# Peptides against a protein of PDB entry 4IGA, part 79

Target 1, 116 residues: chain A of PDB entry 4IGA
Amino acid sequence: KRVLIVDDAAFMRMMLKDIITKAGYEVAGEATNGREAVEKYKELKPDIVTMDITMPEMNGIDAIKEIMKIDPNAKIIVCSAMGQQAMVIEAIKAGAKDFIVKPFQPSRVVEALNKV

## One batch from the design tools (peptide; made by RFdiffusion4, then SolubleMPNN)

Design b1_p22_7_s2 (from b1_p22_7, 14 letters changed)
Fold by OpenDDE base, seed 5:
Structure b1_p22_7_s2 (fold): chain B 116 residues (1-116), chain A 22 residues (1-22)
Amino acid sequence: as target 1 above (116 residues)
Amino acid sequence: SAADLEESKKIQEALLEKLAAE
């Protein structure tokens, strides 16, 4: 399966790319903000999206809503900071299939990828 | 840090419980 990685932090994208690749998944591409995520989803049509919801530029929840308009069956895993519990709940209600809290262990990422 | 991972895990568990209750 192909994964689109969305996070404004280059280090986080690198970490996720390593975990995803080692787990046997393919990285479809990367996005650095919510608008780019929507564009890349249309272009690449990935099987799974990892979505940062703490991005400062575009609200990650808005990106989820836009992707769900394009593909109601999108498989989105949200990545949140420890202080964003309310936003995780909102993201799930918006259509996200699972969530990961930062900082995370690689096994939790793999579990989420296998679940969705 | 290890402490951050422990706190993150507790938050994850609490969120899972809250979502299951809805």
Scores: peptide ipSAE 0.429, ipTM 0.858, DockQ to the pose 0.102
Fold by OpenDDE base, seed 1:
Structure b1_p22_7_s2 (fold): chain B 116 residues (1-116), chain A 22 residues (1-22)
Amino acid sequence: as target 1 above (116 residues)
Amino acid sequence: SAADLEESKKIQEALLEKLAAE
């Protein structure tokens, strides 16, 4: 399966890329903000999306909503910071299938990938 | 850190329980 990685932090994208690849998944591409995420989803048609919802310049939840309009069957895993419990709940209500709280262990990411 | 990982795990579990209750 192919995964689109969305995070404004280059380090986080790199870390997720390593985890995803080692778990036997393919990285379809990367996005650095919510708008780019929507564009990349249309372009790449990934099987799974990892979506940062703590991006400072753009709300990742908005990206989820737009992707769900494009593909109601989208498989989105949200990545959140410890202080963003309310946003995680909102992301799930917006259509996300699972969530991960940062900081996380690689095994947790793999579990989420396998679940969706 | 180990403490940060433990805290994040606790938050994750709490969120899972909340979502399951809805």
Scores: peptide ipSAE 0.427, ipTM 0.859, DockQ to the pose 0.101
Fold by OpenDDE base, seed 3:
Structure b1_p22_7_s2 (fold): chain B 116 residues (1-116), chain A 22 residues (1-22)
Amino acid sequence: as target 1 above (116 residues)
Amino acid sequence: SAADLEESKKIQEALLEKLAAE
């Protein structure tokens, strides 16, 4: 399966890329904000999306909503910082299938990938 | 840190429980 990684932090994208690749998944591409995420989803048609919430240009919640309009069956895993409970709930309501709280262990990411 | 990670796990578990209950 191919994964689109969405996060404004280069370090986080790198970390997720390493975890995803070592778990046997393919990285379809990367996006640094919600607008890019929507564009890349259309372009790459990934199987799974890891989605940060707090991003410039367009936040992760809005990106989820737009992606769900494109593909109601999209598999989106939210990656959220500690203290963002309300935003995680909104992400789930918007259509996210799972969420991961930062900081996380690689095994938690793999679990989420395998679940969706 | 290890402490931060443990706290993260607890928050995640609690949030999942909350969402499941709704």
Scores: peptide ipSAE 0.024, ipTM 0.575, DockQ to the pose 0.099
Fold by OpenDDE base, seed 2:
Structure b1_p22_7_s2 (fold): chain B 116 residues (1-116), chain A 22 residues (1-22)
Amino acid sequence: as target 1 above (116 residues)
Amino acid sequence: SAADLEESKKIQEALLEKLAAE
């Protein structure tokens, strides 16, 4: 399966790329913001999306909603900071299939990838 | 840090419980 990684932090994208690749998944591409995520989803048609919900000055929930309009069967895993519990719930209601809390163990990422 | 990982795990568990209750 191919994964689109969405995070404004290059370090986090790199970390996720390593985990995803070692788990046997392919990285379809990367996006640094919600708008780019929607565009890349259309272009790359990934099987799974990891979506940063803590991106500054952008609404990751809106990106989820837009992707779900494009593909109601989209498999989105949200990544959130420890202080964003409410946003995780909102993301799930918007259609996200699973969530990961930062900082995370690689095993949690793999678990989420395997479940969606 | 190890403390941060432990805290995030607790938050994850709490969120899972909350979502399961809905």
Scores: peptide ipSAE 0.470, ipTM 0.872, DockQ to the pose 0.103

Design b1_p22_7_s3 (from b1_p22_7, 15 letters changed)
Fold by OpenDDE base, seed 1:
Structure b1_p22_7_s3 (fold): chain B 116 residues (1-116), chain A 22 residues (1-22)
Amino acid sequence: as target 1 above (116 residues)
Amino acid sequence: SEADLKESERIAEELRKKLEAE
């Protein structure tokens, strides 16, 4: 399966890319904000999306909503330092399939990838 | 922090189950 990685932090994208590839998944591409995420989703049609929340231009919640309009069956895993209950609820209501709080263990990401 | 993580994951799981049941 192919994964689109969305995070404004280059180091986090690198970390996720390493985890994803070592787990046997392919990286479809990367996006650095929510606007790019929506564009890349249309372009690449990935099987799975890892989505940050706090990003410039467009945040992850809005990006989830826009992607879900395009593809109601989108498989989006949130990866965010903002693990507050309210944010988790918002992300799931927007359509996210899972929510991983930063910092995370690689095994947690792999488990989420395998489950969606 | 670990307790917060566990609680967030629990809430996410419960909400997913409720949404799937609707």
Scores: peptide ipSAE 0.070, ipTM 0.670, DockQ to the pose 0.050
Fold by OpenDDE base, seed 5:
Structure b1_p22_7_s3 (fold): chain B 116 residues (1-116), chain A 22 residues (1-22)
Amino acid sequence: as target 1 above (116 residues)
Amino acid sequence: SEADLKESERIAEELRKKLEAE
C-alpha cells in the first residue's frame, strides 16, 4: 500500500517515512500543508494518509474534510501534538480513522497502518 | 493536560476497535 505523508516539519516527515518504509509500505509522496495534501491526494491517489493538524495555508482538519469530499473511503491517520480531547473528536468527526498523539512510538504508527 | 491525553488515548483505542469490527 502507498502512503501520503503530510506534515509541515521536515524532521517528522523523515521519521514517518522511515517507519512507513520499514513496515513494508511505499511512500506515495509528501505534503507540507493541508492545501498541498489535497492536491497530492488527487494526483497520487494514495491508499493511506498520515495527517498533521497544525500547518500553514490549511490545517489538517480542513484537509481531512476536503479529502473526504473527494474520496469518502479515504484512510486518514492523524499524527499530531494537539492531543486535546476536543481535537481528537473534531478529527474523528471530519473522517479520521485513527489519532496518534506526538510523541509516539513507531509501533503505534505501524499498528494504525495495518488496521485502517 | 494529562487528563486530556488519557482521554485521547481512550478515544483512539475505541476508534481502532471499530475498525477491527468492520
Scores: peptide ipSAE 0.233, ipTM 0.788, DockQ to the pose 0.104
Fold by OpenDDE base, seed 2:
Structure b1_p22_7_s3 (fold): chain B 116 residues (1-116), chain A 22 residues (1-22)
Amino acid sequence: as target 1 above (116 residues)
Amino acid sequence: SEADLKESERIAEELRKKLEAE
């Protein structure tokens, strides 16, 4: 399966890329904000998206909503430091399949990838 | 706190299951 990695932090994208690749998944591409995420989703048609929340241009919640409009069956895993209950609820209601709070263990990401 | 984070993930899982059941 191919994964689109969305995070405005280069280090985080690198970290996720390593985790995803080592887990046997392919990295379809990367996006640095929600707008790019939507564009890349259309372009790459990834199987899974890892989605940050706090990003410039367009935040992760809005990106989830837009992607879900494009593909109601999109598999989006949120990876965010914004682990407040209200944010988790909002992300799930928007269509996210899972919510991983930063900092996280690589195994948590792998588990999420395998389950969505 | 770590407890809050775990609770958030629990809530996420429960909500996901509810949405999938609809």
Scores: peptide ipSAE 0.080, ipTM 0.681, DockQ to the pose 0.053
Fold by OpenDDE base, seed 3:
Structure b1_p22_7_s3 (fold): chain B 116 residues (1-116), chain A 22 residues (1-22)
Amino acid sequence: as target 1 above (116 residues)
Amino acid sequence: SEADLKESERIAEELRKKLEAE
């Protein structure tokens, strides 16, 4: 399966890329903000998306909503430092399948990838 | 801390399950 990685932090994208590839998944591409995420989703048609929340241009919640309009069956895993209950609820309501709080263990990401 | 991380993940998982059931 192919994964689109969305995060404004280069280090975080690198970390997720390592975890994803070691777990046997392919990286379809990367995006640095919500607007780019929507564009890349249309272009690449990935099987799974890892989505940051706090990004410039367009935040992760809005990106989730836009991607769900494109593909109601999109598999989006949120990965965010903002683990507050209100944020988790908002992300799930928007269509996210899972929510991973930063900092995270690699095994948590792998479990999320395998379940969606 | 590790305890804080586990608690955050527990909250996220429980909320996800509740919302999926609705």
Scores: peptide ipSAE 0.076, ipTM 0.645, DockQ to the pose 0.057

Design b1_p22_7_s4 (from b1_p22_7, 9 letters changed)
Fold by OpenDDE base, seed 5:
Structure b1_p22_7_s4 (fold): chain B 116 residues (1-116), chain A 22 residues (1-22)
Amino acid sequence: as target 1 above (116 residues)
Amino acid sequence: SLEELKEAEEIAKKLLEELKAE
């Protein structure tokens, strides 16, 4: 399966890329904001998306909503430091299949990838 | 705090299970 990694932080994208690759998944590509995420989803047609929330241009919640319009069966895993209950609920209602709080253990990400 | 964030994850898990049950 191919994963699109969305995060404005280069270090976080690198970390996720390492986890995803070691877990046996392929990295389809990367995006640094929500608008780019939507564009890359259309272009790359990934199987799974890891999605940050706080990003410039377009935040992760809006990106989830736009991707779900494109593909109602999209599999989006949120990975964010913004773990307020209201934010978590909003992300899930938008269509996210999981919500991982930063900082996280690699095994948590792998479990999410395998479950969605 | 990290504790509050982990609690938020648990809320997410519960919500996801509820959605799957629908």
Scores: peptide ipSAE 0.200, ipTM 0.770, DockQ to the pose 0.057
Fold by OpenDDE base, seed 4:
Structure b1_p22_7_s4 (fold): chain B 116 residues (1-116), chain A 22 residues (1-22)
Amino acid sequence: as target 1 above (116 residues)
Amino acid sequence: SLEELKEAEEIAKKLLEELKAE
């Protein structure tokens, strides 16, 4: 399966890329904000998306909503430092299939990838 | 706090599992 990694932090994208690759998944591409995420989703048609929340241009919640409009079957895993209950609920309502709070263990990401 | 954030994540996991079970 191919994964689109969305995060404004280069370090985080690198970390996720390593985890995803070592878990046997392919990285479809990367996006640095929500707007780019939507564009890349259309272009790359990834199987899974890892989505940050706090990003410039467009936040992750809005990106989830836009992606779900174009593909109701999108598999989006949120990875965010903003793990407040309200934010988690908001992400799930938007269509997220999982929510991972930063900092996280690699096994947590792998678990999410395998379950969506 | 980190503990509160992790708790929120666990709540999310449970909710998602419940939805999948329906």
Scores: peptide ipSAE 0.132, ipTM 0.710, DockQ to the pose 0.061
Fold by OpenDDE base, seed 1:
Structure b1_p22_7_s4 (fold): chain B 116 residues (1-116), chain A 22 residues (1-22)
Amino acid sequence: as target 1 above (116 residues)
Amino acid sequence: SLEELKEAEEIAKKLLEELKAE
């Protein structure tokens, strides 16, 4: 399966890329904000998306909503430092299939990838 | 705290299970 990695932090994208590839998945591409994520989703048609929340241009919640409009069957895993209950609920309500709080263990990400 | 964050993830899991069951 191919994964689109969305995070405004280069180091986080690198970390996720390492986890994803070591777990046997392919990285479809990367996006640095929500607007770019939507564009890349259309372009790459990935199987799975890892989505940050706090990003410039467009936040992850809005990106989830836009991607879900394009593909209601999108498999989006949120990875965020914002672990407030309200944010979790909002992300799930928007269509996310999982929510991983930063900092996370690599095994948690792998579990999410395998589950969605 | 980390404990609060893990609690948030647990809530997420429950919500997902509920949505899946609908």
Scores: peptide ipSAE 0.166, ipTM 0.751, DockQ to the pose 0.056
Fold by OpenDDE base, seed 2:
Structure b1_p22_7_s4 (fold): chain B 116 residues (1-116), chain A 22 residues (1-22)
Amino acid sequence: as target 1 above (116 residues)
Amino acid sequence: SLEELKEAEEIAKKLLEELKAE
């Protein structure tokens, strides 16, 4: 399966890329904000998206909503430092399939990838 | 809808429980 990695932090994208590839998944591409994420989703048609929340231009919640309009069957895993209940609920309402709080262990990401 | 909202909140609740267990 192919994964689109969305995060404004280069280090985080690198980390996720390592985890994803070591787990046997392919990285479809990367996005650094929500607007770019929507654009890349249309372009790459990934199987899975890892989505940050706090990003410039467009936040992850809005990106989820836009992607879900494009593809109601999108598989989006949120990876965010913002793990408060309200944010988790908002992400799920938007259409996210999982929510991983930063910092996380690689195994947690792998489990999420395998389950969505 | 209200039904969809309640379902989402239930899912979110389960996710929170999983996060707490980590």
Scores: peptide ipSAE 0.046, ipTM 0.640, DockQ to the pose 0.059

Design b1_p22_8_s1 (from b1_p22_8, 13 letters changed)
Fold by OpenDDE base, seed 4:
Structure b1_p22_8_s1 (fold): chain B 116 residues (1-116), chain A 22 residues (1-22)
Amino acid sequence: as target 1 above (116 residues)
Amino acid sequence: SLLEEALKRELEAKKLALEALA
């Protein structure tokens, strides 16, 4: 399966890429904000999206809503910090299939990838 | 929802883990 990684932090994208590839998944591409995420989803048609919630230009919740318009069956895993519970709940209501809380262990990421 | 409840549980677990390291 192919994964689109969305996060404004280069280090976070790098970390996720390493975990995803070591778990046997393929990285379809990367995006640094919600607008890029929507564009990349259309272009790459990934199987799974890891979606950072707090990003410049367009946040993860808005990106989820736009992607769900494109593909109601999109498999989106929302990534968030500890103090973003309300936003994660909003992401779930918008259609996110699972979540990852930062800081995370690689096993938790793999669990989410396998679950969706 | 079940997913929201799972989120709550994970956040509580992480909070406790961080407190234990402090």
Scores: peptide ipSAE 0.476, ipTM 0.840, DockQ to the pose 0.064
Fold by OpenDDE base, seed 5:
Structure b1_p22_8_s1 (fold): chain B 116 residues (1-116), chain A 22 residues (1-22)
Amino acid sequence: as target 1 above (116 residues)
Amino acid sequence: SLLEEALKRELEAKKLALEALA
């Protein structure tokens, strides 16, 4: 399966790329904000998306909503430092399949990838 | 982490709740 990685932090994208590839998945591409994420989803048609929340231009919640309009069956895993209950609820309502709080263990990401 | 596991459980519970409202 192919994964689109969305995060404004280069280090975080690098970390996720390492985890994803070691787990046997392919990286379809990367995006640094929600607007880029929507564009890349259309272009690359990935199987899974890892989505940050706090980003410039367009935040992760809005990006999830736009991607779900394009593909109601999209598989989106949120990966964010914003682990408040209110944010988790917003992610669920938007259509996220899982929510991973930063900082995380690599095994948690692998579990999410395998379950969506 | 404890927080992560707790939120995972909450996520699943709330998804079931949303499904019931659909």
Scores: peptide ipSAE 0.030, ipTM 0.562, DockQ to the pose 0.029
Fold by OpenDDE base, seed 1:
Structure b1_p22_8_s1 (fold): chain B 116 residues (1-116), chain A 22 residues (1-22)
Amino acid sequence: as target 1 above (116 residues)
Amino acid sequence: SLLEEALKRELEAKKLALEALA
């Protein structure tokens, strides 16, 4: 499966890329904000998206909503430091399939990838 | 972590609830 990695932090994208590839998945591409994420989703048609929340231009929640309009079957895993209950609920309402709180163990990401 | 697991449980519960409404 091909994964689109969305995070405004280059280090985080690098970390996720390492985890994803070592787990046997392919990285479809990367996006640095929600607007780019929506555009890349349309362009790359990835199987899975890892989505940060706090980003410039467009946040992850709004990006999820826009992607779900494009593809209601999108498989989106949120990866965020903002692990408050309200945010988790908001992500689910938007259409996310899972929510990973930063900092995380690589195994947690792999688990999420395998479940979607 | 305990926090992550707790949130995961609530996440799944809410997801199931939303699916039931749909």
Scores: peptide ipSAE 0.028, ipTM 0.558, DockQ to the pose 0.029
Fold by OpenDDE base, seed 3:
Structure b1_p22_8_s1 (fold): chain B 116 residues (1-116), chain A 22 residues (1-22)
Amino acid sequence: as target 1 above (116 residues)
Amino acid sequence: SLLEEALKRELEAKKLALEALA
């Protein structure tokens, strides 16, 4: 399966790429903000998306909503430092399949990838 | 972490609820 990695932090994208590839998944591409994520989703048609929340231009919640309009069956895993209950609820309502709070262990990401 | 697991379970429960309402 192919994964689109969305995060404004280059280090985080690198970390996720390492975890994803070592778990046997392919990285379809990367996006650095929500607007780019939407465009990359259209272009790459990934099987799974890892989505940050706090990003410039467009936040992750809005990106999820836009992607779900394009593909209601999109498999989006949120990865965010903002693990507040309200944020989790917003992600669920937007269509997220899972929510991983930063900092995380690689096994948590692999678990999410395998289950969505 | 415990927080992650708790939030995970909450998310799963709420998604099931939303799906049931759809």
Scores: peptide ipSAE 0.029, ipTM 0.560, DockQ to the pose 0.029

Design b1_p22_8_s2 (from b1_p22_8, 15 letters changed)
Fold by OpenDDE base, seed 3:
Structure b1_p22_8_s2 (fold): chain B 116 residues (1-116), chain A 22 residues (1-22)
Amino acid sequence: as target 1 above (116 residues)
Amino acid sequence: DILKQMEERKKLTKEKALELLK
């Protein structure tokens, strides 16, 4: 399966790329904000998206909503430092399949990838 | 029944949110 990685932090994208590839998944591409994520989703048609929340231009919640309009069956895993209950509820309401709080263990990401 | 589907989706969303909060 192919994964689109969305995060404004280059270090986080690198970390996720390492985890994803070691788990036997392919990286379809990367995006640095929500607008780019929506465009890359249309272009690459990934099987899974990892989505940060706090990003410039367009946040992760809005990106989830836009992707869900394109593909109601989109498999989006949120990966964010904002682990507050309200944010988790908003992400699930928007259409996310899972929510991973930063900092995370690689196994948690692998479990999410395998589950969606 | 679209209303039933909407209610089921809402239920699943709440259950998933509660699962993630554990």
Scores: peptide ipSAE 0.023, ipTM 0.487, DockQ to the pose 0.024
Fold by OpenDDE base, seed 2:
Structure b1_p22_8_s2 (fold): chain B 116 residues (1-116), chain A 22 residues (1-22)
Amino acid sequence: as target 1 above (116 residues)
Amino acid sequence: DILKQMEERKKLTKEKALELLK
């Protein structure tokens, strides 16, 4: 399966890329904000998206909503430092399948990838 | 359904909310 990695932090994208690759998934591409994420989703048609929340241009919640409009079957895993209950509920309501709180263990990401 | 489970519970802790996603 191919994964689109969305995060404004280069180091986080690198970390996720390493985890995803080592887990046997392919990295479809990367996006640095929610607007780019929507564009890349259309372009790359990934099987899974890892989505940050706090990003410039467009936040992750809005990106989830836009992607879900395009593809109601989108598999989106949120990866965010904002693990508050309200944010988790908001992400799920937007269409996310899972929510990973930063900082995370690689195994948590792999678990999410395998379950969606 | 994760959302349904969360909606049915009037008082969730942060931990319980995250647990439902696993």
Scores: peptide ipSAE 0.026, ipTM 0.525, DockQ to the pose 0.035
Fold by OpenDDE base, seed 4:
Structure b1_p22_8_s2 (fold): chain B 116 residues (1-116), chain A 22 residues (1-22)
Amino acid sequence: as target 1 above (116 residues)
Amino acid sequence: DILKQMEERKKLTKEKALELLK
C-alpha cells in the first residue's frame, strides 16, 4: 500500500518515511501543508495518508475535510502533538480513522497503518 | 430515516473518539 506523508517539519517527514518503508509500505509522496496534501491526494491517489494538524497555509483538520470531499473512503491517520480531547474529537468528526499523539513509538504508527 | 442515520453516526463518532483517548 502507498502512503502520502503530510507534515510541515522535514524531520518528522523523514522519521515517518523511515517507519513506513521499514514496515513494508511504499511512500507515494510528501506534502508540507494542508493545501499541498489535498493536491497530492488528487494526483497520487494514495491508499493511506498520515496527517499533521498544525501547519501553515491550511491545517490538518481542513485538509481532512477537503480530502473526504474528494474521496469519502480516504484512510487518514492523524499524527500530531495536539493530543487534547477536543482535537481528537474534531479529527474523528472530520473523517480521520486514527489519531497518534507525538511523541510516538514506531510500533504505534505500524499498528495504525495495518488497521485502517 | 435521515435523523436515525445522523444519530447513529454521532454515537459512533463519540465511541471512536473515546477509544482513541485510551
Scores: peptide ipSAE 0.024, ipTM 0.474, DockQ to the pose 0.025
Fold by OpenDDE base, seed 1:
Structure b1_p22_8_s2 (fold): chain B 116 residues (1-116), chain A 22 residues (1-22)
Amino acid sequence: as target 1 above (116 residues)
Amino acid sequence: DILKQMEERKKLTKEKALELLK
């Protein structure tokens, strides 16, 4: 399966890329904000998306909503430092399948990838 | 499942709160 990685932090994208590849998944591409995420989703048609929330241009919640308009079956895993219950509920309502709070263990990401 | 975890956490919190009220 192919994964689109969305995060404004280069370090976080690198970390996720390492986890994803070591778990036997392919990285379809990367995006640094929600607008890029939507465009990359259309272009690459990934099987899974890892989505940050706090990003410039377009936040992750809005990006989830736009991707779900394109593909109601999209498999989106949120990865965010904003682990508040309200944010989790908002992400799930937008269409996310899982929510991973930063900082996370690699195993938590792998479990999410395998489950969605 | 994150929703399941949230439900379990709410249950544990309620149980602990009830214990503290004894």
Scores: peptide ipSAE 0.022, ipTM 0.426, DockQ to the pose 0.026

